# Ledger of designs, part 7: peptides against a protein of PDB entry 3OAK

Target 1, 145 residues: chain A of PDB entry 3OAK
Amino acid sequence: DDLEQYLDEKILRLKDEMNIAAQLDIDTLNKRIETGDTSLIAMQKVKLLPKVVSVLSKANLADTILDNNLLQSVRIWLEPLPDGSLPSFEIQKSLFAALNDLPVKTEHLKESGLGRVVIFYTKSKRVEAQLARLAEKLIAEWTRP

## One batch from the design tools (peptide; aimed at target 1 E79 P80 K125)

Design b1_p11_1_s2 (made by RFdiffusion4, then SolubleMPNN; from b1_p11_1, 6 letters changed)
Fold by OpenDDE base, seed 4:
Parts: structure tokens; C-alpha cells; sequence
Structure b1_p11_1_s2 (fold): chain B 145 residues (1-145), chain A 11 residues (1-11)
């Protein structure tokens, strides 16, 4: 219906925005590596984060979020950056918190690749202990019998 | 294990 279509379009637009932000940050960091220009700072994801968190926190959008594979973009945002670093602490924390309230199922993990990435966060020594624990909590929930 | 299965998820 009209509402469902509206919500789908809303989520798909956000998904595109997220993907663009991620790519712009990747491009920035690649250029930083290439040129040595330390003034180049990747901030596109950080700038968009409040909007992402806002959307992810809305219960009425949960089905739309999952059905449109927004979690793929969440996964992308969580992936290591070209310089080997991880996304900002705030991005990690906010996304893990938001994920905790979503009814994520195995099928969503498969189609998004999110499960693999979150497992990475449980194992990586580059991840803050606090966030590793959040990742572990998610994995525990997703792997419940 | 389920954990191992999750590790194989990728896009």
C-alpha cells in the first residue's frame, strides 16, 4: 500500500546515502594514503550517523529495514577501512546499540553479511573491549537455538 | 557450529 511504498522508498534512499557515505570515506582515506595529506579526514559516515541511528531506532521501520537489506549498508559501515582502521568508535557503538533492538534473523544475516562482520568485532584486538562485548551480545542473540 | 556458519556469511 501507500505507506509501505513510502517506507520502502525511505529506507532505500537511506541505504543509498549510507553506501555513498561509505564510498566517499573510502575514497578520502585512499587519497590520504596516496598523497600523504593528513588533512584529509573521512567524515561522511559520521555526518550521516544521526540519521541512520534515528531510522534504525524506529520500531515501525523494523520490517522495512530488514526487508530492504539495510543491514548490508550497516555491514559496509562496520567494515575495516583502507588504512586498516575501523570506523569511529561512535559509529560502532551506535550501530551495535541499534542492532540490539532489531529482530534480526538468520536470513537477514546471510543477505547482508552482517553476521560475519560482527563476529570479526568479537575477535579483533583493534576493537575496544566495550564494543567487543556488544558484538558478543549480538552474536549470542543471533545464535540462540 | 552456528558461529562458524555466521563467519561464512558474506556479500
Amino acid sequence: as target 1 above (145 residues)
Amino acid sequence: SEMERLERFAE
Scores: peptide ipSAE 0.038, ipTM 0.705, DockQ to the pose 0.082
OpenDDE base, seeds 1, 2, 3, 5: peptide ipSAE 0.037, 0.039, 0.037, 0.032; ipTM 0.701, 0.703, 0.691, 0.672; seeds 1, 2 fail the geometry check

Design b1_p11_1_s3 (made by RFdiffusion4, then SolubleMPNN; from b1_p11_1, 6 letters changed)
Fold by OpenDDE base, seed 3:
Structure b1_p11_1_s3 (fold): chain B 145 residues (1-145), chain A 11 residues (1-11)
Amino acid sequence: as target 1 above (145 residues)
Amino acid sequence: SEDERLEEFAL
């Protein structure tokens, strides 16, 4: 199926872009810590965020997103950074909102590790109350009978 | 990663 192959390639390209953006930000922050150069700012994920949100919002891409484990890259984007900080408020908010509309199943949570990370957001005192509530909502949806 | 050290959950 040509369309299916096209969509797979599209999602896999985005997945790669997301992983690269995350690693570049990690490298930037590690260098900032090592050198003390405060002019180094991690911006790669923020720059790519609009594209990520756009793709996650497309109903016709849902199966492709889940089948190709794009949620693993979403999980990576939500992980704490080298300096112990969390990703920007906007990244958290946008991703939690996008996840709310995806038909995520237990198998997807396990293969991506996303479930464990979102649970972290429900418990961490570093997380804004507003976002902790969004995380709780997701967990409730994923664990409901 | 930090999440690797987190408690294992069913999710």
Scores: peptide ipSAE 0.062, ipTM 0.759, DockQ to the pose 0.145
OpenDDE base, seeds 1, 2, 4, 5: peptide ipSAE 0.035, 0.041, 0.040, 0.041; ipTM 0.694, 0.704, 0.704, 0.708

Design b1_p11_1_s4 (made by RFdiffusion4, then SolubleMPNN; from b1_p11_1, 4 letters changed)
Fold by OpenDDE base, seed 1:
Structure b1_p11_1_s4 (fold): chain B 145 residues (1-145), chain A 11 residues (1-11)
Amino acid sequence: as target 1 above (145 residues)
Amino acid sequence: SEDELLEKFAE
């Protein structure tokens, strides 16, 4: 119906915005590496984060989020950056918190690749302990019989 | 194990 179509378009637009933000940050960091210009700072994901968190927290959007594979963009945001660093502490914390309230199923984890990335966060020595615990909580929930 | 989890979520 009209509402479903509107919600689909809304989520797909956000998905596109997230992907663009990720690519812009990658471009910025690659340029920083190439030029040595330490004034270049990747901030596009951080700027968009409040909107992402707001959408992920809305119960009425859960089905639309999952059906349109928005979790693929969440996975992209969690991937290591060109310089080998991880996304900001706030991005990690906010996304893990938001994921905890979504009715994520195995099929969503497979089509998005999110499951593999979250497992990485449970094992990496570069991840803050409190965030590793959040990742572990998600894995426990997703693997529950 | 990690391998089992990776297999579970593999595409």
Scores: peptide ipSAE 0.043, ipTM 0.691, DockQ to the pose 0.070
OpenDDE base, seeds 2, 3, 4, 5: peptide ipSAE 0.033, 0.036, 0.032, 0.035; ipTM 0.678, 0.686, 0.676, 0.680

Design b1_p11_2 (made by RFdiffusion4)
Pose (drawn by RFdiffusion4):
Structure b1_p11_2 (pose): chain A 145 residues (1-145), chain P 11 residues (1-11)
Amino acid sequence: as target 1 above (145 residues)
Amino acid sequence: SYDEFLEANTD
């Protein structure tokens, strides 16, 4: 019905917006490298983050989020950038806190590649200890026999 | 590969 299509469209629009924001930040960081212009900063993901947090925090949107592979975009947002730098602390914390609340299943991890980037957060030296503990906790919740 | 990229950026 219309309501279900409306919710799918809401999540699909957010997915595309998140992808555009990640790609624009990547372009900015490549541009920052090719040209050593130190004033260049990547802020599109930070600017969109409240909208992403608002959607991820709604329990009644969990099915729609999971069914439409929005977690693929979350993985993109957590990936290290071309120079090896991580996204801002606010993005990391907000995304991990939302993942703690979502009923993520193996099929979602498979389609999103989210598991692979969370393992990165347990090894990275540039990740704050409290977020490493959250990542380890999530890996544990997902590697249950 | 993707895993190699992630591993290469851990340090």

Design b1_p11_2_s1 (made by RFdiffusion4, then SolubleMPNN; from b1_p11_2, 5 letters changed)
Fold by OpenDDE base, seed 3:
Structure b1_p11_2_s1 (fold): chain B 145 residues (1-145), chain A 11 residues (1-11)
Amino acid sequence: as target 1 above (145 residues)
Amino acid sequence: SEDEELAAKAD
């Protein structure tokens, strides 16, 4: 099917872009730590965030998103950075909101590793209370009997 | 656990 192929390619391209953005930010922060150059700022994920949110919000893309393991890239974006910091508040908020509307199943959590990262956000004292609550809501939904 | 590893990175 031409449409299905088009959608797969679209999601796979975004997945690649997300992974590149994450790695570029990691490289930037590692260099910042090594050199002490405070002018180095990691902004690649933030720049791409609007596109990510737009795609994740499309109901007609849900199956394609889940089938192509885009959630692995979402997980990567949520992981702590080399300097120990977390992704920006806006990234956390936007991704948790988007995840809340996806029909995520156990198999998707396993293949992406997203579950363990969200659990981390329910426990961390550095996470804003409102985002910790969103993380808790996701865990509750994913573990419903 | 995996979440403990993440916590260690964030500390």
Scores: peptide ipSAE 0.160, ipTM 0.821, DockQ to the pose 0.516
OpenDDE base, seeds 1, 2, 4, 5: peptide ipSAE 0.140, 0.152, 0.158, 0.153; ipTM 0.813, 0.819, 0.823, 0.817

Design b1_p11_2_s2 (made by RFdiffusion4, then SolubleMPNN; from b1_p11_2, 4 letters changed)
Fold by OpenDDE base, seed 3:
Structure b1_p11_2_s2 (fold): chain B 145 residues (1-145), chain A 11 residues (1-11)
Amino acid sequence: as target 1 above (145 residues)
Amino acid sequence: SYDERLESMAD
């Protein structure tokens, strides 16, 4: 219906915005590596984060989020950057918190690749202990017998 | 199972 179509378009627009933000940050950091210009700082994802968190927190959008594979863009935002660094602490914290409230199923993990990335956060020595625990909680729920 | 779910999360 009209509402469902509107919500789909809303989520797909956000998904596009997230992907663009991720690519812009990647381009910025690649240029920083290439040129040595340390004034180049990747900030596009951080700027968009409040909007992402707002959408992920809305219960009425859960089905639309999962059906449109927004989790793929979430996964992209969590991946290591070209310089080997991880996304900002705030991005990690906000996304893990939001994921905890979504009715994520195995099929969503498969189509997004999110599970594998979250497992990375449970093992990485560079991840803050607080966030590693959040990642472990998610994995425990997703791998429940 | 736990192992099955882990495998299913991979691309």
Scores: peptide ipSAE 0.036, ipTM 0.658, DockQ to the pose 0.062
OpenDDE base, seeds 1, 2, 4, 5: peptide ipSAE 0.032, 0.034, 0.030, 0.032; ipTM 0.642, 0.653, 0.633, 0.626; seed 5 fails the geometry check

Design b1_p11_2_s3 (made by RFdiffusion4, then SolubleMPNN; from b1_p11_2, 6 letters changed)
Fold by OpenDDE base, seed 2:
Structure b1_p11_2_s3 (fold): chain B 145 residues (1-145), chain A 11 residues (1-11)
Amino acid sequence: as target 1 above (145 residues)
Amino acid sequence: SEDEELESKAE
């Protein structure tokens, strides 16, 4: 119906925005590495984060989020950056919190690749302990019989 | 493994 179509378009637009933000940050960091210009700061994801969190927190958008594979963009946001760093603590924390409230199913994990990335966060020594625990909680929930 | 690949990128 009209509402469903509106919601689909909304989520797809956000998905596109997220992907663009991720790529822009990658480009910024690559340029920083190449030029040594330490004034270059990757901030596109951080700037968009409030909007992402807002959308992910809406219960009425859950089905639309999952059906349109927005989790693929979430996965992209969680991947290591060109300089070897991880996304900001705030990004990690906010996304893990948001994921905890979504009815994520196995099929969504497969089509997004999110499971692989979250497992990484349970193992990485570069991840803050509290965030590793959140990642572990997600894995436990997703693998629950 | 796939997670090891990500770890390698983060090191």
Scores: peptide ipSAE 0.153, ipTM 0.822, DockQ to the pose 0.497
OpenDDE base, seeds 1, 3, 4, 5: peptide ipSAE 0.149, 0.130, 0.152, 0.143; ipTM 0.820, 0.812, 0.822, 0.817

Design b1_p11_3 (made by RFdiffusion4)
Pose (drawn by RFdiffusion4):
Structure b1_p11_3 (pose): chain A 145 residues (1-145), chain P 11 residues (1-11)
Amino acid sequence: as target 1 above (145 residues)
Amino acid sequence: EELEIWEEIRD
């Protein structure tokens, strides 16, 4: 019905917006490298983050989020950038807190590649200790026999 | 080092 299509569209639009924002930040960081212009900063993901947090925090949107592979975009937002730098602390923390609340299944991890990037957060030297503990906790919740 | 770790995990 219309309501279900409306919710799917809401999540699909957010997925595309998140992808555009991540790609624009990557372009900015490549541009920053090719040209050593130190004033260039990547802020599109940060600008969109409140909208992403608002959607991820709604329990009644969990099915729609999971069914439409929005977690693929979350994985893209957590990936290290071309120079090896990580996204801002606010992005990391907000995304991990939201993942703690979502009923993520193996099929979602498979389609999103989210598990691979969370393992990276348990190994990275640049990740704050509290967020490493959250990543480890999530890996544990997902590697249950 | 960050990108090497990532490439190993990704692949």

Design b1_p11_3_s1 (made by RFdiffusion4, then SolubleMPNN; from b1_p11_3, 4 letters changed)
Fold by OpenDDE base, seed 4:
Structure b1_p11_3_s1 (fold): chain B 145 residues (1-145), chain A 11 residues (1-11)
Amino acid sequence: as target 1 above (145 residues)
Amino acid sequence: EELEIYKEILS
């Protein structure tokens, strides 16, 4: 199907872009740590976030998102950074909001590792309470029999 | 710290 193929390719391209953005931010922060140059700021994910949110918010893309393991990139975006910091609050908030509306299944959690990072957000001391609660909600939903 | 917490979860 032409449409399905188009959507798959679109999501896969976004996935690649997300992964690149994440790596660039990691590289930036590693360099910041290495050099002490405090002017180095990781902003690639933030710059791409609107596009990510736009895609994740489209109900008609849910299956494509899940089938192509875009959640792996979501997981990557949520992971703690080399300097121990977390991604920006906006990234966290946007992604968790999107996750809350996706029909995530066990298989998607397994192939993406998303479950573990969301568990992390229930434990981190630097996560805003509202997002920690949402993380807990998601875990409860994903682990209910 | 966050990295340690996450690494523990991954272990």
Scores: peptide ipSAE 0.494, ipTM 0.938, DockQ to the pose 0.898
OpenDDE base, seeds 1, 2, 3, 5: peptide ipSAE 0.485, 0.490, 0.486, 0.477; ipTM 0.937, 0.938, 0.937, 0.935

Design b1_p11_3_s2 (made by RFdiffusion4, then SolubleMPNN; from b1_p11_3, 5 letters changed)
Fold by OpenDDE base, seed 1:
Formats: structure tokens, C-alpha cells, sequence
Structure b1_p11_3_s2 (fold): chain B 145 residues (1-145), chain A 11 residues (1-11)
């Protein structure tokens, strides 16, 4: 219906925006590595984060979020960057909080690759303890029979 | 190394 179509388009637009933001930050950091110009700062994901958090927090969007594989973009946002750094603490904290409230199923994990990146956060020595614990919690929930 | 760890998991 009209509402379903509107919500699909809304989520797909956000997904595109998230992917673009991630790529722009990657490009910035690759250029920083190539040129040695430390004034180059990757800020596109941080700028878009409030909009992402707002959408992920809406209960009425949960099905649309999952059906359109927005979790693939969440996975991309959580991946380590070209210089080996991780996304900002605020991005990590916000996304893991949002994931904790979503009814994520096995099929969503497979199509998005989200499980792999969350496992990474249980193993990385650069992740804050509180987020590593939350990552462990999510993995335990997602692997239940 | 963070990138090596990720490559192992991603593969």
C-alpha cells in the first residue's frame, strides 16, 4: 500500500546515504595515507549518524529496516577503516544500542554479514569493554536454538 | 593487527 511504499523508499534512501558516507570517509582516509596530509578528516558518517539513529529507533520501521537489508549498511559502518582505525566511539555505541532493540533473525544476519562484524568487536583489542560485552550478548542471542 | 583480524573473519 501507499504507506509500505513510502517506508520502503525512505529506508532505501537512507541505505544509499549511509553507503555514500562510508565510501567518502574511506576515500578521505586513503588520500590521507597517500599524501600524508593529516588535516584530512573523515566526518561523513558522524554527520549522518543522528539521522541513522533516529530511523533505527522507530518501532514502526523495524520490519522495513530488516526487509531492505539496512543492516548491510550498518555492517559497513562498523568495519575497520583503511588506516586500521575503527569508527568513532559514538558510532559504535549508537549502532550497537540500536541493534540490541531490533528483532534480528538468522536470515538477516546472513544477507547482511552483520554477524561477522559483531564477532570482530568481540575480538578486537581496540574496542571499549562495555561494547565488547554488548557484542558478546548479541552473538549469544543470535546463536540460540 | 586490526585489518588482519578483520580479513580472517571476513573470509
Amino acid sequence: as target 1 above (145 residues)
Amino acid sequence: DELELWKEIES
Scores: peptide ipSAE 0.701, ipTM 0.960, DockQ to the pose 0.908
OpenDDE base, seeds 2, 3, 4, 5: peptide ipSAE 0.697, 0.699, 0.697, 0.697; ipTM 0.959, 0.959, 0.960, 0.959

Design b1_p11_3_s3 (made by RFdiffusion4, then SolubleMPNN; from b1_p11_3, 3 letters changed)
Fold by OpenDDE base, seed 4:
Structure b1_p11_3_s3 (fold): chain B 145 residues (1-145), chain A 11 residues (1-11)
Amino acid sequence: as target 1 above (145 residues)
Amino acid sequence: EELEIYEEILS
């Protein structure tokens, strides 16, 4: 199907873009640590976030998102950074909001590793309470028999 | 710290 193929390719491209953005931010922060140059700021994910949110918010893309393991990239975006910091609050908030509306199944959690990072957000001391609660909600939903 | 917490979860 032409439409399905188009959507798959679109999501896969976004996935690549997300992964690149994440790596660029990691590289930036590693360089910041290495050089002490405090002017180095990781902003690639933030710059791409609107596009990510736009895609994740489209109900008609849910199956494509899940089938192409875009959640792996979501997981990557949520992981703690080399300097021990977390991604921006906006990234966290946007992604968790999107996750809350996706029909995530066990298989998607397994192939993406998303479950573990969300558990992390229930434990981190630097996560806003509202997002920690949402993380707990998601875990409860995903572990529901 | 966050890295330690996450690494422990991954272990």
Scores: peptide ipSAE 0.475, ipTM 0.935, DockQ to the pose 0.899
OpenDDE base, seeds 1, 2, 3, 5: peptide ipSAE 0.451, 0.450, 0.452, 0.436; ipTM 0.931, 0.930, 0.931, 0.928

Design b1_p11_3_s4 (made by RFdiffusion4, then SolubleMPNN; from b1_p11_3, 4 letters changed)
Fold by OpenDDE base, seed 2:
Structure b1_p11_3_s4 (fold): chain B 145 residues (1-145), chain A 11 residues (1-11)
Amino acid sequence: as target 1 above (145 residues)
Amino acid sequence: SELEIYEEILS
């Protein structure tokens, strides 16, 4: 219906914006590495984060989020960056909090690749302890028989 | 490195 179509379009637009923000940050950091210009700062994801959090926090959007594979963009945002760094602590914290409240199923993990990136957060020594614990919790929940 | 860890997981 009209509402469902509106919500789908809303999520798909956000998905596109998230993917663009991620790529722009990657490009910025690659250029920083190539040129040595330490004034280059990757800020696109941080700028978009409030909008992402706003959408992910709405219970009535959960099905639309999952059906449109927005978790693929969440996975992309969580991946390590070209310079070996991780996305900002606030991005990590916000996204993991959102994931903890979503009814994520096996099919969503498969189509998004989210499972692998969350496993990564259980392995990285640079991840804050609280987020590593949350990553472990999510993996345990998603691998329940 | 984080990149190496992630690449290993993806392999």
Scores: peptide ipSAE 0.378, ipTM 0.914, DockQ to the pose 0.881
OpenDDE base, seeds 1, 3, 4, 5: peptide ipSAE 0.375, 0.374, 0.210, 0.367; ipTM 0.913, 0.913, 0.817, 0.912

Design b1_p11_4 (made by RFdiffusion4)
Pose (drawn by RFdiffusion4):
Structure b1_p11_4 (pose): chain A 145 residues (1-145), chain P 11 residues (1-11)
Amino acid sequence: as target 1 above (145 residues)
Amino acid sequence: EELEIWEEIKE
């Protein structure tokens, strides 16, 4: 019905917006490298983050989020950038907190690649200790026999 | 080092 299509469209639009924001930040960081212009900063993901957090925090949107592979975009947002730098602390913390609340299943991890990027957060030297503990906790919740 | 770790995990 219309309501279901409306919710799918809402999540699909957010997925595309998140992808555009990540790609624009990546272009900015590549541009920052090719040209050593130190004033260049990547802020598109940070600008869109409140919208992403608002959607991820709604329990009644969990099915729609999971069914439409929005977690693929979340993985993209957590990936290290071309120079090896991580996204801002606010993005990391907001995304991990939201994952703690979502009923993520193996099929979602498989389609999103989210599990690979969370393992990276347990190994990275640049990740704050509290967020590493959250990543480890999530890996544990997902590697249950 | 960050990108090497990521490359190994990604593969």

Design b1_p11_4_s1 (made by RFdiffusion4, then SolubleMPNN; from b1_p11_4, 3 letters changed)
Fold by OpenDDE base, seed 1:
Structure b1_p11_4_s1 (fold): chain B 145 residues (1-145), chain A 11 residues (1-11)
Amino acid sequence: as target 1 above (145 residues)
Amino acid sequence: EELEIWKEIES
């Protein structure tokens, strides 16, 4: 099907872009640590965030998003960075809002590892209370019989 | 510590 193929390619391209953005931010932070240049700021994920949110919010893309394991890239974006810092509050808020509206199933959690990072957000002391509560809500929904 | 929590989950 032409439409299905188009949507698959669209999601896979976004997945690649998300992974690249995450790695570029890590590289920037590592260089900042190495050189002491405090002018180096990791902004690649933030710049791409509007596009990510736009795609995740479209109901007609839900199956394609889940089938192509885009949630693995969402997991990567939510992970703590090597220095222990977290992604920006805006990234956290936007992604958790999007996750709340997706029909995520057990199989998607297993192949993406998303469940583990969301559990982290229920335990972290640096996560805003409103997002910690949402993380707990999601875990409860995903673990129900 | 955040990294300790994360590493424990990932293990």
Scores: peptide ipSAE 0.592, ipTM 0.947, DockQ to the pose 0.907
OpenDDE base, seeds 2, 3, 4, 5: peptide ipSAE 0.027, 0.026, 0.026, 0.027; ipTM 0.600, 0.589, 0.599, 0.588; seed 4 fails the geometry check

Design b1_p11_4_s2 (made by RFdiffusion4, then SolubleMPNN; from b1_p11_4, 4 letters changed)
Fold by OpenDDE base, seed 4:
Structure b1_p11_4_s2 (fold): chain B 145 residues (1-145), chain A 11 residues (1-11)
Amino acid sequence: as target 1 above (145 residues)
Amino acid sequence: EELEIYKEILS
């Protein structure tokens, strides 16, 4: 199907872009740590976030998102950074909001590792309470029999 | 710290 193929390719391209953005931010922060140059700021994910949110918010893309393991990139975006910091609050908030509306299944959690990072957000001391609660909600939903 | 917490979860 032409449409399905188009959507798959679109999501896969976004996935690649997300992964690149994440790596660039990691590289930036590693360099910041290495050099002490405090002017180095990781902003690639933030710059791409609107596009990510736009895609994740489209109900008609849910299956494509899940089938192509875009959640792996979501997981990557949520992971703690080399300097121990977390991604920006906006990234966290946007992604968790999107996750809350996706029909995530066990298989998607397994192939993406998303479950573990969301568990992390229930434990981190630097996560805003509202997002920690949402993380807990998601875990409860994903682990209910 | 966050990295340690996450690494523990991954272990």
Scores: peptide ipSAE 0.494, ipTM 0.938, DockQ to the pose 0.895
OpenDDE base, seeds 1, 2, 3, 5: peptide ipSAE 0.485, 0.490, 0.486, 0.477; ipTM 0.937, 0.938, 0.937, 0.935

Design b1_p11_4_s3 (made by RFdiffusion4, then SolubleMPNN; from b1_p11_4, 4 letters changed)
Fold by OpenDDE base, seed 2:
Structure b1_p11_4_s3 (fold): chain B 145 residues (1-145), chain A 11 residues (1-11)
Amino acid sequence: as target 1 above (145 residues)
Amino acid sequence: DELKIWEEIES
């Protein structure tokens, strides 16, 4: 199916872009630590965030998103940075909101590692209370019988 | 290992 193939390629390209953005931000922050140049700001994920949210919000892409394990890249975006900090408030909020509307199943959580990461956000004292509540909501939905 | 990273941050 031509459409199916097109959608697969679209999602796989985004997945690659997300992974690259994450690595570039890591590189930026490592360089910031090494040089002491506080003007170095990691912004690649933030720049790409609108595109990610747009894709995640499209119902017609849900199966393609899940089948291609895009959630693995979402998990990567939620992981801590070299300086020990968490992703920006905006990234957390936007991703949690987008995840809330996806038909995520147990198998997707396992193959992406997303489940464990979101659980972390329910426990961390460094996470904003409102975001912790969003994470809790996701966990509750994913563990519903 | 993501779990290890999380545990280290929260310790």
Scores: peptide ipSAE 0.030, ipTM 0.616, DockQ to the pose 0.221
OpenDDE base, seeds 1, 3, 4, 5: peptide ipSAE 0.026, 0.026, 0.028, 0.029; ipTM 0.607, 0.617, 0.615, 0.620

Design b1_p11_4_s4 (made by RFdiffusion4, then SolubleMPNN; from b1_p11_4, 5 letters changed)
Fold by OpenDDE base, seed 4:
Structure b1_p11_4_s4 (fold): chain B 145 residues (1-145), chain A 11 residues (1-11)
Amino acid sequence: as target 1 above (145 residues)
Amino acid sequence: DELKIYEEILS
């Protein structure tokens, strides 16, 4: 199916872009730590966020998103950074909002590792209360019998 | 320590 192929490729490209953005930010922060250059700011994920949000908000892409394990990249984007900080609040908020509307299943959690990072957000002291609550909600939903 | 918390979850 031409449409399915197009959508798969679209999501896979985004997945790659997300992974690259994450790595670039990690590299930036590691360099910041190594050099002490406080002018180094990790902004690659933030720059790409609008595109990510646009894709994640499309109901017709839900299956493609899940089937191509885009949630792995979402997980990566949510992970704590080398300096111990978290991704920007906007990234957190946007991604959690998107997750709340996706029909995430156990298999998707396993292949992406998303469950673990969301659990992290229930434990972190640097997460806004509203997002911690949302994380708890998601975990409760995902662990339902 | 955020990193420690996450590492513990991953272990």
Scores: peptide ipSAE 0.509, ipTM 0.940, DockQ to the pose 0.899
OpenDDE base, seeds 1, 2, 3, 5: peptide ipSAE 0.493, 0.488, 0.497, 0.484; ipTM 0.938, 0.938, 0.939, 0.937

Design b1_p11_5 (made by RFdiffusion4)
Pose (drawn by RFdiffusion4):
Structure b1_p11_5 (pose): chain A 145 residues (1-145), chain P 11 residues (1-11)
Amino acid sequence: as target 1 above (145 residues)
Amino acid sequence: SYDDFLAASED
């Protein structure tokens, strides 16, 4: 019905917006490298983050989020950037907190690649200790026999 | 590869 299509569209629009924002930040960081212009900063993901957090925190949107592979975009947002730098602390914390509340299943991890990027957060030296503990906790919730 | 990219970004 119309309501279900409306919710799917809401999540699909957010997925595309998230992807555009991540790609624009990557372009900015490549541009920053090719040209050593130190004033260039990547802020599109930070600007969109409240909208992403608002959607991820709604329990009644969990099915729609999971069914439409929005977690793929989340994984894109957590990936190290071309120079090896991580996204801002606020992005990392907000996304991990939202993942703690979502009923993520193996099929979602398979389609999104989210599991691979969370393992990166347990090995990275540039990740704050509390977020590493959250990442380890999530890996544990997902590697149950 | 993707795993090599993550591994190269760990340090």

Design b1_p11_5_s1 (made by RFdiffusion4, then SolubleMPNN; from b1_p11_5, 7 letters changed)
Fold by OpenDDE base, seed 4:
Structure b1_p11_5_s1 (fold): chain B 145 residues (1-145), chain A 11 residues (1-11)
Amino acid sequence: as target 1 above (145 residues)
Amino acid sequence: SEDERLEAAAE
């Protein structure tokens, strides 16, 4: 199927872009720590976020997103940064919102590790209360019988 | 199962 192949390639490209953005931000923050250069700001994920949200919000891409384990990249984006900080509030909020509309199954949680990270957000004292509640909602939906 | 989902979420 030509369309299916096209969509797969699209998602895989985005997945790669997301991973690159995450690594670039990690590198930036590591350099910031090493050099003390406070002018170094990690913004690659933020720059790519609109595209990520756009893709995650498209119902016709849901199967492709899940089948290609894009959620692994989502997990990576949600992980704590080298300096111990969390991704920006906007990233957290946008991703949690987008995840809420995806038909995530147990198998997707396993292969992506997303569940573990989202649970972290329900427990962390560094997370805004609003986002902790969103994380809790996701966990509740994913674990609901 | 619920247990499986909980485990998956916690992993």
Scores: peptide ipSAE 0.037, ipTM 0.704, DockQ to the pose 0.061
OpenDDE base, seeds 1, 2, 3, 5: peptide ipSAE 0.031, 0.030, 0.035, 0.035; ipTM 0.666, 0.669, 0.691, 0.661

